# Peptides against a protein of PDB entry 4QMF, part 119

Target 1, 175 residues: chain A of PDB entry 4QMF
Amino acid sequence: ESSFMTLFPKYRESYLKTIWNDVTRALDKHNIACVLDLVEGSMTVKTTRKTYDPAIILKARDLIKLLARSVPFPQAVKILQDDMACDVIKIGNFVTNKERFVKRRQRLVGPNGNTLKALELLTKCYILVQGNTVSAMGPFKGLKEVRRVVEDCMKNIHPIYHIKELMIKRELAKR

## One batch from the design tools (peptide; made by RFdiffusion4, then SolubleMPNN)

Design b2_p23_8_s1 (from b2_p23_8, 6 letters changed)
Fold by OpenDDE base, seed 4:
Structure b2_p23_8_s1 (fold): chain B 175 residues (1-175), chain A 23 residues (1-23)
Amino acid sequence: as target 1 above (175 residues)
Amino acid sequence: SEDEELLKKAIEELEKELEEEKK
């Protein structure tokens, strides 16, 4: 049997408590057990003797990972679908200067969230910028593109350049 | 499509902002 555990920040506790019954119900459909430990600040998922698909535990792992990084449950739970993948991109280690970090992270979002929205549309992904991570959900191809844009942004390559490139590719694909 | 129109507008706005940042 397999198990996975993830820690979550304190500010996430109240929300996780609120939705944990929903998490339990979603995982019960797959006979995956889960535990919310408020003392340690952790979530655990594990297979049971009744788990039919052993691979689902990996998706459960991803579910709690996403939840820990502030992805809301209605979105995060979609990871249990076969056609859905995710990525949690660590962005906090690219730049040591706090001001520079904040500036580059803000570029991912852009004015009124337009940059992020454009990127979501072009990659067909859900994207959430939170703290030191960017969480993304969608097709593998799209996720690869998101990671490239995000990491390059932290390396001081403005997302607009990638967005333009993706737009061109999109137009070509329609022909 | 509606999404394409939104995307084009967003890009235009972003380009303008980028240009302003370079100044």
Scores: peptide ipSAE 0.183, ipTM 0.798, DockQ to the pose 0.686; fails the geometry check
Fold by OpenDDE base, seed 5:
Structure b2_p23_8_s1 (fold): chain B 175 residues (1-175), chain A 23 residues (1-23)
Amino acid sequence: as target 1 above (175 residues)
Amino acid sequence: SEDEELLKKAIEELEKELEEEKK
């Protein structure tokens, strides 16, 4: 038997309580057990003797990781699909100055969320910027591109340069 | 396509933002 546990911030508790029955139902289809511990502030997933696919526990691990980072359940649960991967990119350690951090993080979103939307379209990923992390879901190739853009942004390379590059690549691929 | 138009518009807006940040 295998198990994984993740902690979640207090502000996420109320939401997790409301969707936990849905989490349980989704994981039950794979005979994965799960526990929401409101005292500790943790989520746990574990295999059972009925678990047939040993790899699904890793996807369950990713599910609770995404939920802890504020990804909504209808999106996060897609991680259980075979063709779906995810990445949680830590962005809080690139700069020490809080103001600079906030400014660079905001560049990932852009005016009216246009930067983020452009990145999502070009990489075919879902992307959520929250706190000290950026959560992404999608194809592996797209996730690699997202991580590059996100990390470079925190290193003071504006996302627009990557977006232009990805646009050119997209046009070339259509030819 | 709709996506291409959205991307083009987004780039234009981002370029404006970049210019404003440089000023």
Scores: peptide ipSAE 0.175, ipTM 0.795, DockQ to the pose 0.774
Fold by OpenDDE base, seed 1:
Structure b2_p23_8_s1 (fold): chain B 175 residues (1-175), chain A 23 residues (1-23)
Amino acid sequence: as target 1 above (175 residues)
Amino acid sequence: SEDEELLKKAIEELEKELEEEKK
């Protein structure tokens, strides 16, 4: 039997309570058990004797990890698909100055979220900037690109340079 | 396309912001 647990921040409690029946239903299809512990503030996923695919527990682990980082359930549950991968990028430790951190994090989003949407389109990923993490879901190649852009942004490399690069690559691929 | 227009707009806005930050 395999088990994984993740903690979630207090502000996620209400939402997680609301969608937990949906989480349970989605995991039941794979014979994965799950527990929401409101006292500890944790989510747990476990294999059962009826679990057929041993790899699905790792996807279940990723599911609760994504949910803990504010990814909405309809998007997070897609991680259970065989062709879907994810990454949770910690951005909180790149800068000690709070104002600088906020400024650089905002650069990832851009005016009206257009920078983030552009990055999503170019990488074919879902991307959520929340708190001290950036959560991404998509193909491995796209995830690699997202991590590069995100980390470089926190290192004071403006996303425009990467977006231009990705656009050039896109145009070349169309030819 | 809608995606192309979004990308163009994003680049224009980013370039503007970059220039403003350099001042």
Scores: peptide ipSAE 0.178, ipTM 0.795, DockQ to the pose 0.886
Fold by OpenDDE base, seed 3:
Structure b2_p23_8_s1 (fold): chain B 175 residues (1-175), chain A 23 residues (1-23)
Amino acid sequence: as target 1 above (175 residues)
Amino acid sequence: SEDEELLKKAIEELEKELEEEKK
C-alpha cells in the first residue's frame, strides 16, 4: 500500500473542509482512500486492497498538492484524467527583494489578466498564479512551455517575448 | 477564430504594458 501526505496553509482550511466530500467521492471511484486532518493541516491519500490502477495514487497525490496550492476542486479533480498532467512551479526564490518579486509575479498575470489568458490559450493549460507558486494543468508539452515562461519572467524576461514566439510557432504549425 | 482574436488583443495590451515599463 502507498500513501502520500501534503500540508496546506491555514487559510485554505475552510475551503478544503467544504469540498472534502467531493474529493472523497472522486477518489472512491478509483478505490483511493483519503483523510483530511484539520488539526495537523494535512491531506492524505492512500491505496487500498481494491485499488486497481497503481498509477492513480500518483494522480491522487497531485490532486491534493494542487488543492493545497489554492486550485479549485472542479479544476484540480481533472488531474485524475489520463491525459492531464500538472506542475507546481516555485517562484518565491528567484528574487530576494519583495517589491521586485511582486512586480515580476504581476507580469505573469498582466493587465486585466491578459498575459495569463494568452499563456493559457497558447499552451492549452490552466494556470493559477498564487502566492509563491504557479500551478498549471494540461498537456506535458504545454506545461514545459509554461514553466519556461514563468521561470524566465522571474528572471526578468518579460512574458511578451515568449508569447510572441509561441504565436509564431502556432501559426507555423497550421501550415 | 475567436481564440486568435483574443490573442491579438492580449498582445496589443502586453506591448503597451512593456512600453510603459520602459519609461
Scores: peptide ipSAE 0.193, ipTM 0.805, DockQ to the pose 0.776; fails the geometry check

Design b2_p23_8_s2 (from b2_p23_8, 7 letters changed)
Fold by OpenDDE base, seed 5:
Structure b2_p23_8_s2 (fold): chain B 175 residues (1-175), chain A 23 residues (1-23)
Amino acid sequence: as target 1 above (175 residues)
Amino acid sequence: SADEELLKKAIEELEEELKKELE
């Protein structure tokens, strides 16, 4: 049997409490057990004797990881699907200056969230910018592109340049 | 397509915003 645990920040506690029954129900379909520990501030997933697919525990691990990073449950639970992958990109250590960090992180979102929306469309991914991480869900190819854009943005390469490049590639692929 | 038109408009807006940021 296998188990995985992740810690979550205090500000997520109220939300996690409200959706935990839904988490339990979703994982029960795969005979994966789960525990929400409000004292420690942790989520745990475990295989059981009835777990048929041993690989599903890794997806369960990813589920609680995404939930800890503020991804809402209706989106996060899609990770249990075979065709869905995810990535949690750490962005907090690229820049030491706080103001510079905030500015570059904001560039990922852009005015009215248009930068993020464009990136989501072009990569066919869901993307959430929160705190020191960017969470993404989608196809592997798209996730690779998201990570490149996100990391380059934190290295002071504006996302617009990548978006233009992705648009050109998209046009070429349609021909 | 509708998505392509939306993307083009978004890029135009982003370019204008970028110019302002670099000023």
Scores: peptide ipSAE 0.144, ipTM 0.778, DockQ to the pose 0.565; fails the geometry check
Fold by OpenDDE base, seed 3:
Structure b2_p23_8_s2 (fold): chain B 175 residues (1-175), chain A 23 residues (1-23)
Amino acid sequence: as target 1 above (175 residues)
Amino acid sequence: SADEELLKKAIEELEEELKKELE
């Protein structure tokens, strides 16, 4: 049997407590057991004797990973779907200067979140910028594009250039 | 489509913001 654990920050505890019954119910459908440890600040998922699909445990692992990174449950639970993948992109190590980091991270969001919304539409992904990570959910092709844009942004390439490129590609694909 | 219109509007706003940032 397989088991995976992830730690979560203290500020996430209240929310996780609130939705944990929903997590349990969602995973029960796949015969995956789960545990919320408030003392350690961890979430655990594990297979049971009744787990039919061994691959589902990996999706459960991803679920708790996403939840730990502040992805809301209604979105995170979609990872259990066959056609859904995810990526957690670490952005905190690209620059050492805090001000520069904040500025570049803000570019990913943009005014009124428009940069992020545009990127989500073009890649068909859900994207959440939080702290030192960017969490994304969607098709593999879209996730690849998201990672490229995010990493390039942290390398001082403004997302707008990629967004324009993606729009052009989208238009060409309609022909 | 509605999505296309939203994207075009978003890009326009982003271009304006980029211009301000480069000033």
Scores: peptide ipSAE 0.170, ipTM 0.794, DockQ to the pose 0.684; fails the geometry check
Fold by OpenDDE base, seed 1:
Structure b2_p23_8_s2 (fold): chain B 175 residues (1-175), chain A 23 residues (1-23)
Amino acid sequence: as target 1 above (175 residues)
Amino acid sequence: SADEELLKKAIEELEEELKKELE
């Protein structure tokens, strides 16, 4: 039997408490056990004797990972679907200067969130920028593109250039 | 800026296409 645990920040506690029954119900369908430890600040998922699909535990692991990074439950739970993958991209280690970090992170979002929205549309991914991570959910091809854009942004390459490139590629694919 | 305008237009077009795909 397999188990996975992830820690979550204190500010996430209240939300996790409110949705944990929903998490439990979603995982029960797959006979995956789960525990919310408010003292330690952790979530745990575990296979049981009744777990039929051994691979589902990995998706459960991803679920709690996404929840820990502020992805809302209605979105995060979609990770249990076979066609859905995710990526948690660490962005806090690209620059040491706080002001520079904040500026580059904000570029991912853009004015009125338009940059992020465009990237989501072009990659067919859900993307959440939060703290020192960017969480993404979608097809593997899209996730690869998201990681490229996110990391390049933190390396001072503006996302708009990638968006333009993706748009051109999209137009070419229609021909 | 010019880039912002281009982005806005791109988003609008993409959203319209997405809407059509979901219909």
Scores: peptide ipSAE 0.078, ipTM 0.704, DockQ to the pose 0.043
Fold by OpenDDE base, seed 4:
Structure b2_p23_8_s2 (fold): chain B 175 residues (1-175), chain A 23 residues (1-23)
Amino acid sequence: as target 1 above (175 residues)
Amino acid sequence: SADEELLKKAIEELEEELKKELE
């Protein structure tokens, strides 16, 4: 049997408590057990003897990983679908200067979140910028594009350049 | 959604403009 554990920050505790029954129900459908440890601040998922698909534990692992990084449950639970993948991109180590970090992170979001929305649309991904990570959910191709844009942004390459490139590619694909 | 439709229209317009710039 397999198990995975993920730590979550304290500020996430209240939310996780409110949705944990829903998490349990979703995972029960796959005979995956789960535990929320409020003392340690961890989530654990485990296969059981009744787990039919052994690969589902990896998706369960991803679920708790996403939840730990502030992805809402209604979105995060979609990871259990076969056609859905995810990525958690660490962005906190690209820039040591706090102000520079904040500025570059904000570029991913843009005015009124329009940059992020455009990126989501172009990559067909859900994207959440939170703290020192960017969480993304979607097709593998889209996720690859998201990671590139996100990391390049933290390396001071403005997302607009990638968005323009993706827009051009999208237009070409319509032909 | 309404937001997605608006964004799609905007992107399509921008794509056309960019395409023209590249031609």
Scores: peptide ipSAE 0.084, ipTM 0.697, DockQ to the pose 0.093; fails the geometry check

Design b2_p23_8_s3 (from b2_p23_8 with E3D E5K Q17E E20K E22K)
Fold by OpenDDE base, seed 4:
Structure b2_p23_8_s3 (fold): chain B 175 residues (1-175), chain A 23 residues (1-23)
Amino acid sequence: as target 1 above (175 residues)
Amino acid sequence: SEDEKLLEKAIEELEEELEKEKE
């Protein structure tokens, strides 16, 4: 049997408590057990003797990972679908200067969230910028593109350049 | 499509913002 555990920040506790019954219900459909430990600040998922698909535990792992990084449950739970993948991109280690970090992170979002929205549309991904991570959900191809844009942004390559490139590719694909 | 129109507008706005950052 397999199990996975993830820690979550304190500010996430109240929300996780609120939705944990929903998490339990969603995982019960797959006979995956889960535990919310408020003392340790952790979530655990594990297979049971009744788990039919052993691979689902990996998706459950991803579910709690996403939840820990502030992805809301209605979105995060979609990871249990076969056609859905995710990525949690660590962005906090690219730049040591806090001001520079904040500036580059803000570029991912852009004015009125337009940069992020554009990127979501072009990659067909859900993207959430939170703290030192960017969480993304969608097709593998899209996720690869998101990671590239995000990491390059932290390396001082403005997302607009990638967005333009993706738009060109999109137009070519329609032909 | 509607999404394409939205993208085009967004890009235009982003280009303007980028130009401001370079100044």
Scores: peptide ipSAE 0.197, ipTM 0.804, DockQ to the pose 0.719; fails the geometry check
Fold by OpenDDE base, seed 2:
Structure b2_p23_8_s3 (fold): chain B 175 residues (1-175), chain A 23 residues (1-23)
Amino acid sequence: as target 1 above (175 residues)
Amino acid sequence: SEDEKLLEKAIEELEEELEKEKE
């Protein structure tokens, strides 16, 4: 039997409590057990004797990882689909200066969220910028592109340059 | 396409924002 545990920040506790029955129901379809520990502040998923596909536990692991990083359940639960992958990109260690960090993180979102929306459209990914992480869900190719843009942004390469590049690539792919 | 037009408008806005940051 396999199990995975993820810690979550205290501010997520209330939300996780409200959706945990939905999490349980979604995982029950795959015979994956789950536990929400409010004292420790953790979520656990584990295989059972009835788990048919042993690989589904990895998707369950990803589910709780996404939930811990503020991805809402209706989006996070899509990770259980075969064609959906995810990535949690740690951005907190690229810059030591807090103000510089905040500025660069904000560039990922952009005015009115347009930078983020453009990236989502171009990569066919869902992207959430929260705290010290960027969570992304989508096709593997798109996720690789998201990680590149996100990390480069934290390295002071403005996302606009990558957006332009991705647009060119998109146009070329349509031909 | 509608998505393409949206992207073009977004790029224009982002370019303006980038110029503001350089000032």
Scores: peptide ipSAE 0.205, ipTM 0.809, DockQ to the pose 0.743; fails the geometry check
Fold by OpenDDE base, seed 5:
Structure b2_p23_8_s3 (fold): chain B 175 residues (1-175), chain A 23 residues (1-23)
Amino acid sequence: as target 1 above (175 residues)
Amino acid sequence: SEDEKLLEKAIEELEEELEKEKE
């Protein structure tokens, strides 16, 4: 039997309460048990004697990790699909200056969220920028590209350069 | 395609933003 636990910030408590029955139902289909601990501020997933697929527990682990990082349930639950992968990219350690950090993080989103939307389209990923992390869901190749763009952005390489490169690659793939 | 138009518009806006940041 395997179990995984993740902590969540206090501001997520109210939301997690509202969707936890849905989480339970989704995991029950795979005979994975789950617990929401409001005192500790944690989510736990665990295998049961009836769990048939041993790999599903890792996806359940990823599910609660995504939920802890503010990914909404309708999107996060897609991680249980076989063809869906995810990545949680830590961005808080690249820059020590808070103002510089905020500025570079904002570049990932861009005006009206257009930078983020462009990246999502080009990589075929879902991307959420929140706090000190960027959460992404999608194909493995796309996730690799997202991580590169995100990390380079925090290293002061503007996302526009990567977006242009990805657009060129996309055009070449359509010939 | 609709996606291509959206991407082109996004790039244009991003280029404008980049120029503003350099000024």
Scores: peptide ipSAE 0.199, ipTM 0.806, DockQ to the pose 0.772; fails the geometry check
Fold by OpenDDE base, seed 1:
Structure b2_p23_8_s3 (fold): chain B 175 residues (1-175), chain A 23 residues (1-23)
Amino acid sequence: as target 1 above (175 residues)
Amino acid sequence: SEDEKLLEKAIEELEEELEKEKE
């Protein structure tokens, strides 16, 4: 039997309680068991004797990881699809100054969220900036690009430079 | 396309913000 557990912050408790039946239903289709522990503040996924695909437990692990980082269930559950990958990028350790951290994190979002939306379009990824992490879902190539942009942004490289680069690449691909 | 318009707008806004940060 394989088992994975992730902790979640207290502010996610109410939401997770609300959607946990949906989580259970989605994982039941793959014969993966799951447990929400409100005392510990954890989610657990486990294989069962009826689990057919041994790789699905890793996707279940990713599911609870994404949920813990505020990705909404309708999006997070897509990780169970065979062609979907994800990445959780830790951004909290790049800068010690809180104001600088907030400023750089805000650059990822941009005015009216347009920077983030542009990045999502160019990488074909879903991207969520929350707290000290950036969660992304999509193709591996896109995820690699997202991580580069996110980490460089936290290193004081403005996303505009990467977005311009990605736009050029997109135009070249159309030709 | 709608996506192209969004991208163009994003670039314009980003360039403006970048210039403001340099000041």
Scores: peptide ipSAE 0.200, ipTM 0.804, DockQ to the pose 0.859

Design b2_p23_8_s4 (from b2_p23_8, 9 letters changed)
Fold by OpenDDE base, seed 5:
Structure b2_p23_8_s4 (fold): chain B 175 residues (1-175), chain A 23 residues (1-23)
Amino acid sequence: as target 1 above (175 residues)
Amino acid sequence: SADEELLKEAIKELEKELEEEKK
């Protein structure tokens, strides 16, 4: 039997309490057990003797990881689907200066969220920028592109350059 | 498509924002 645990920040506690019954129900379909520990501030998933697909525990691991990083449940639960992958990109260690970090992180979102929306459309991914991480869900190809754009942004390459490139590639693919 | 038009307009807005940020 396998078990995975993740810690979550205090500000997520109220939300996680609210949706935990839904988490339990979703995982019960796969005979995966789960525990929300409010004292420790952790989520745990584990296989049971009735777990049929041993690989589903890895998706359950990803589910609680996404939830810990502020992804809402209706989106995060999609990770249990076979065709859905995810990536949690750590962005907090690229820049030591806090103001510079905030500025570059904001570029990922852009004015009125247009940069983020453009990236989501072009990569066919869901993307959430929160704290020191960017969470993404979607096809592997799209996730690879998201990681490149995100990391380059933190290295002071503006996302617009990648967006233009992706637009060109999209046009070429339609021909 | 609607998405393509939206993307093109978004890029134009982003370009303007980028130029303003450089000033």
Scores: peptide ipSAE 0.188, ipTM 0.805, DockQ to the pose 0.647; fails the geometry check
Fold by OpenDDE base, seed 3:
Formats: C-alpha cells, structure tokens, sequence
Structure b2_p23_8_s4 (fold): chain B 175 residues (1-175), chain A 23 residues (1-23)
C-alpha cells in the first residue's frame, strides 16, 4: 500500500481540525484513509485494500499538500477531480533580502488583490499567495503560465507585462 | 505608480470585455 505525509505549520492546526471530518468523508469515497496528527503536525493519506484506483493516492497527496499551504477545503478538494491539477511554487529562495521579498510578493497580489484576480481570470486558475509559496489549481496550460509569472515576479519582472501578454493571447484566440 | 496605472487600465478593459461576453 502507498502512503504520503505532509507537515503543516502551527497556525493551520485550528482550521485543519475543523475541516478534517470533511476531508475524511471526501477521501472515503475513494477508499483512501487519512490521519491528522496534531502532535507531529502532519497529515497522512494512504491507500487501502479497497482502493479501486491506485492513482487517486497522488491526488490525495496533493490535497493535503494544498491544505498545508492554507488553501481552503472547498477549493482544495477539487483536486480530486480528473480535470484539475495543482502546483505549489516555492518563492522564498529567489531573494535573500526580506524587504525585497515582501515587495515582490505583494506585486503578485496588487492593490485590493486585483493583480492576482486578473491573473486568475486569464489563466483560469485559482491562485493563493501564502508565506513562501504560491499555490495554484487549474488546467495544466494555465498552471504553466502562473508559474512563469510568479517566478518572473520574484526575479523583478512586474506581473503587468505577462498580464498584458495574456490579454493579447486571449483576444487572438477568439479569432 | 506608472505600473499600477497601466495595470488598472488593463484590468478595467478586461472586466469590460468579460462583461460584454456575458451578454
């Protein structure tokens, strides 16, 4: 049998406790077992003898990974759908200066979250900026675009450049 | 900033287009 474990930060503990029954129910539909360990601060998913599709364990792995990175359950659980993929982009290692890191990370969000919203619309992805990671969910093509924009932003390329490019591509695709 | 203004304009145009597509 296959199993995967992920650690979660302490500040997620309260939330994870409140939604864990929902996680269990969602995974039970696929005969995937799960455990929330509050002592270690970990989530575990595991196949059982009744697991019909062994590949679903990989999606379960992604589910707990997303939950650990502050993605809300109603959104994260969509990863169990066949047409949904995800990416967790590490952004903490692009710059060593904390102030510069914060400024560049903020550019991804923009005023009132409008930059992030524009990017979500253009890529058809869900995007969450949290701590040292950006979590994204959506079609594979959109995820590739998100990763490019996010990493370039951390390399001091303003997201507006990519947003404009994506807008142009969108218009061209209508022809 | 100049970038913020450009972004706002781009977003405004995008939102307008999306609204028109819903019609």
Amino acid sequence: as target 1 above (175 residues)
Amino acid sequence: SADEELLKEAIKELEKELEEEKK
Scores: peptide ipSAE 0.110, ipTM 0.711, DockQ to the pose 0.047
Fold by OpenDDE base, seed 4:
Structure b2_p23_8_s4 (fold): chain B 175 residues (1-175), chain A 23 residues (1-23)
Amino acid sequence: as target 1 above (175 residues)
Amino acid sequence: SADEELLKEAIKELEKELEEEKK
């Protein structure tokens, strides 16, 4: 039997309590057990004797990881689909200066969220910038692109350069 | 900024194209 546990920040507790029945129901379809521990502040998923596909536990692991990083349940639960992958990109360790960190993180979002929207469109990914992480869900190729853009942004390479590149690639693909 | 304007226009065009592709 396999199990995975993730901790979640305290501010996420209320939301997780609200949606946990939905999490349970979604995982029950795959015979994956789950536990929300409010004392420890953790979520656990585990296989059972009835788990048919042992690989689904990895997706369940990803589910709780995404939930811990503020991804809403209706989006996060899509990770259980075969064609959906995810990535949680840690961005908090690239810059020690808080102001610089905030500035660079904001560049990922851009005015009115347009930069993020552009990235989502170009990569066909869902992207959530929250705290010290960026969570992304989508096709593997798109996720690779997202990680590159995000990390480069934290290294002071503006996302617009990547957006331009991705747009060119997209146009070429239409031909 | 020039970059912001470029981005805005690019996004608009991209969104339009995506909507057309969905039809």
Scores: peptide ipSAE 0.111, ipTM 0.711, DockQ to the pose 0.045
Fold by OpenDDE base, seed 2:
Structure b2_p23_8_s4 (fold): chain B 175 residues (1-175), chain A 23 residues (1-23)
Amino acid sequence: as target 1 above (175 residues)
Amino acid sequence: SADEELLKEAIKELEKELEEEKK
């Protein structure tokens, strides 16, 4: 038997309560049990006697991890698909100054979210910048690129550098 | 800045491509 637990912040409670039946239904298809603990503020997933594929529990783990970091359920549930991977990038520990942190985090998003959209397009990933983490979903290659851009941005390397590089690579791949 | 202008141009192009990919 395998079990995984993830804590979630208090402000996420109301949303999680709203979608938990959907979570349960999605996991039931794979015979994975789940529990929402509102007292502790945790989500738990575990295998059952009927769980056929033991590897699905890892995807269930990723699901609750994504949900804890504010990824909407309709997007997060896609992690249960075989071709989908995810990454939760911690960005809160790169800088101590709050203003600097906010500024660098905002660079990832850019005006009207255009920088983020560009990055999503170039990496073929879904990307959510929220709080002290950046959540990404997509192919492994794209996820690796996202992590590099995100971490470098927090290290004061402007995303434009990577965007230009990715654009060039994309154009070359079309040939 | 020059970089910002380049980014804006690049983003505009990417947005167009994104819209086409959604079709």
Scores: peptide ipSAE 0.108, ipTM 0.716, DockQ to the pose 0.048

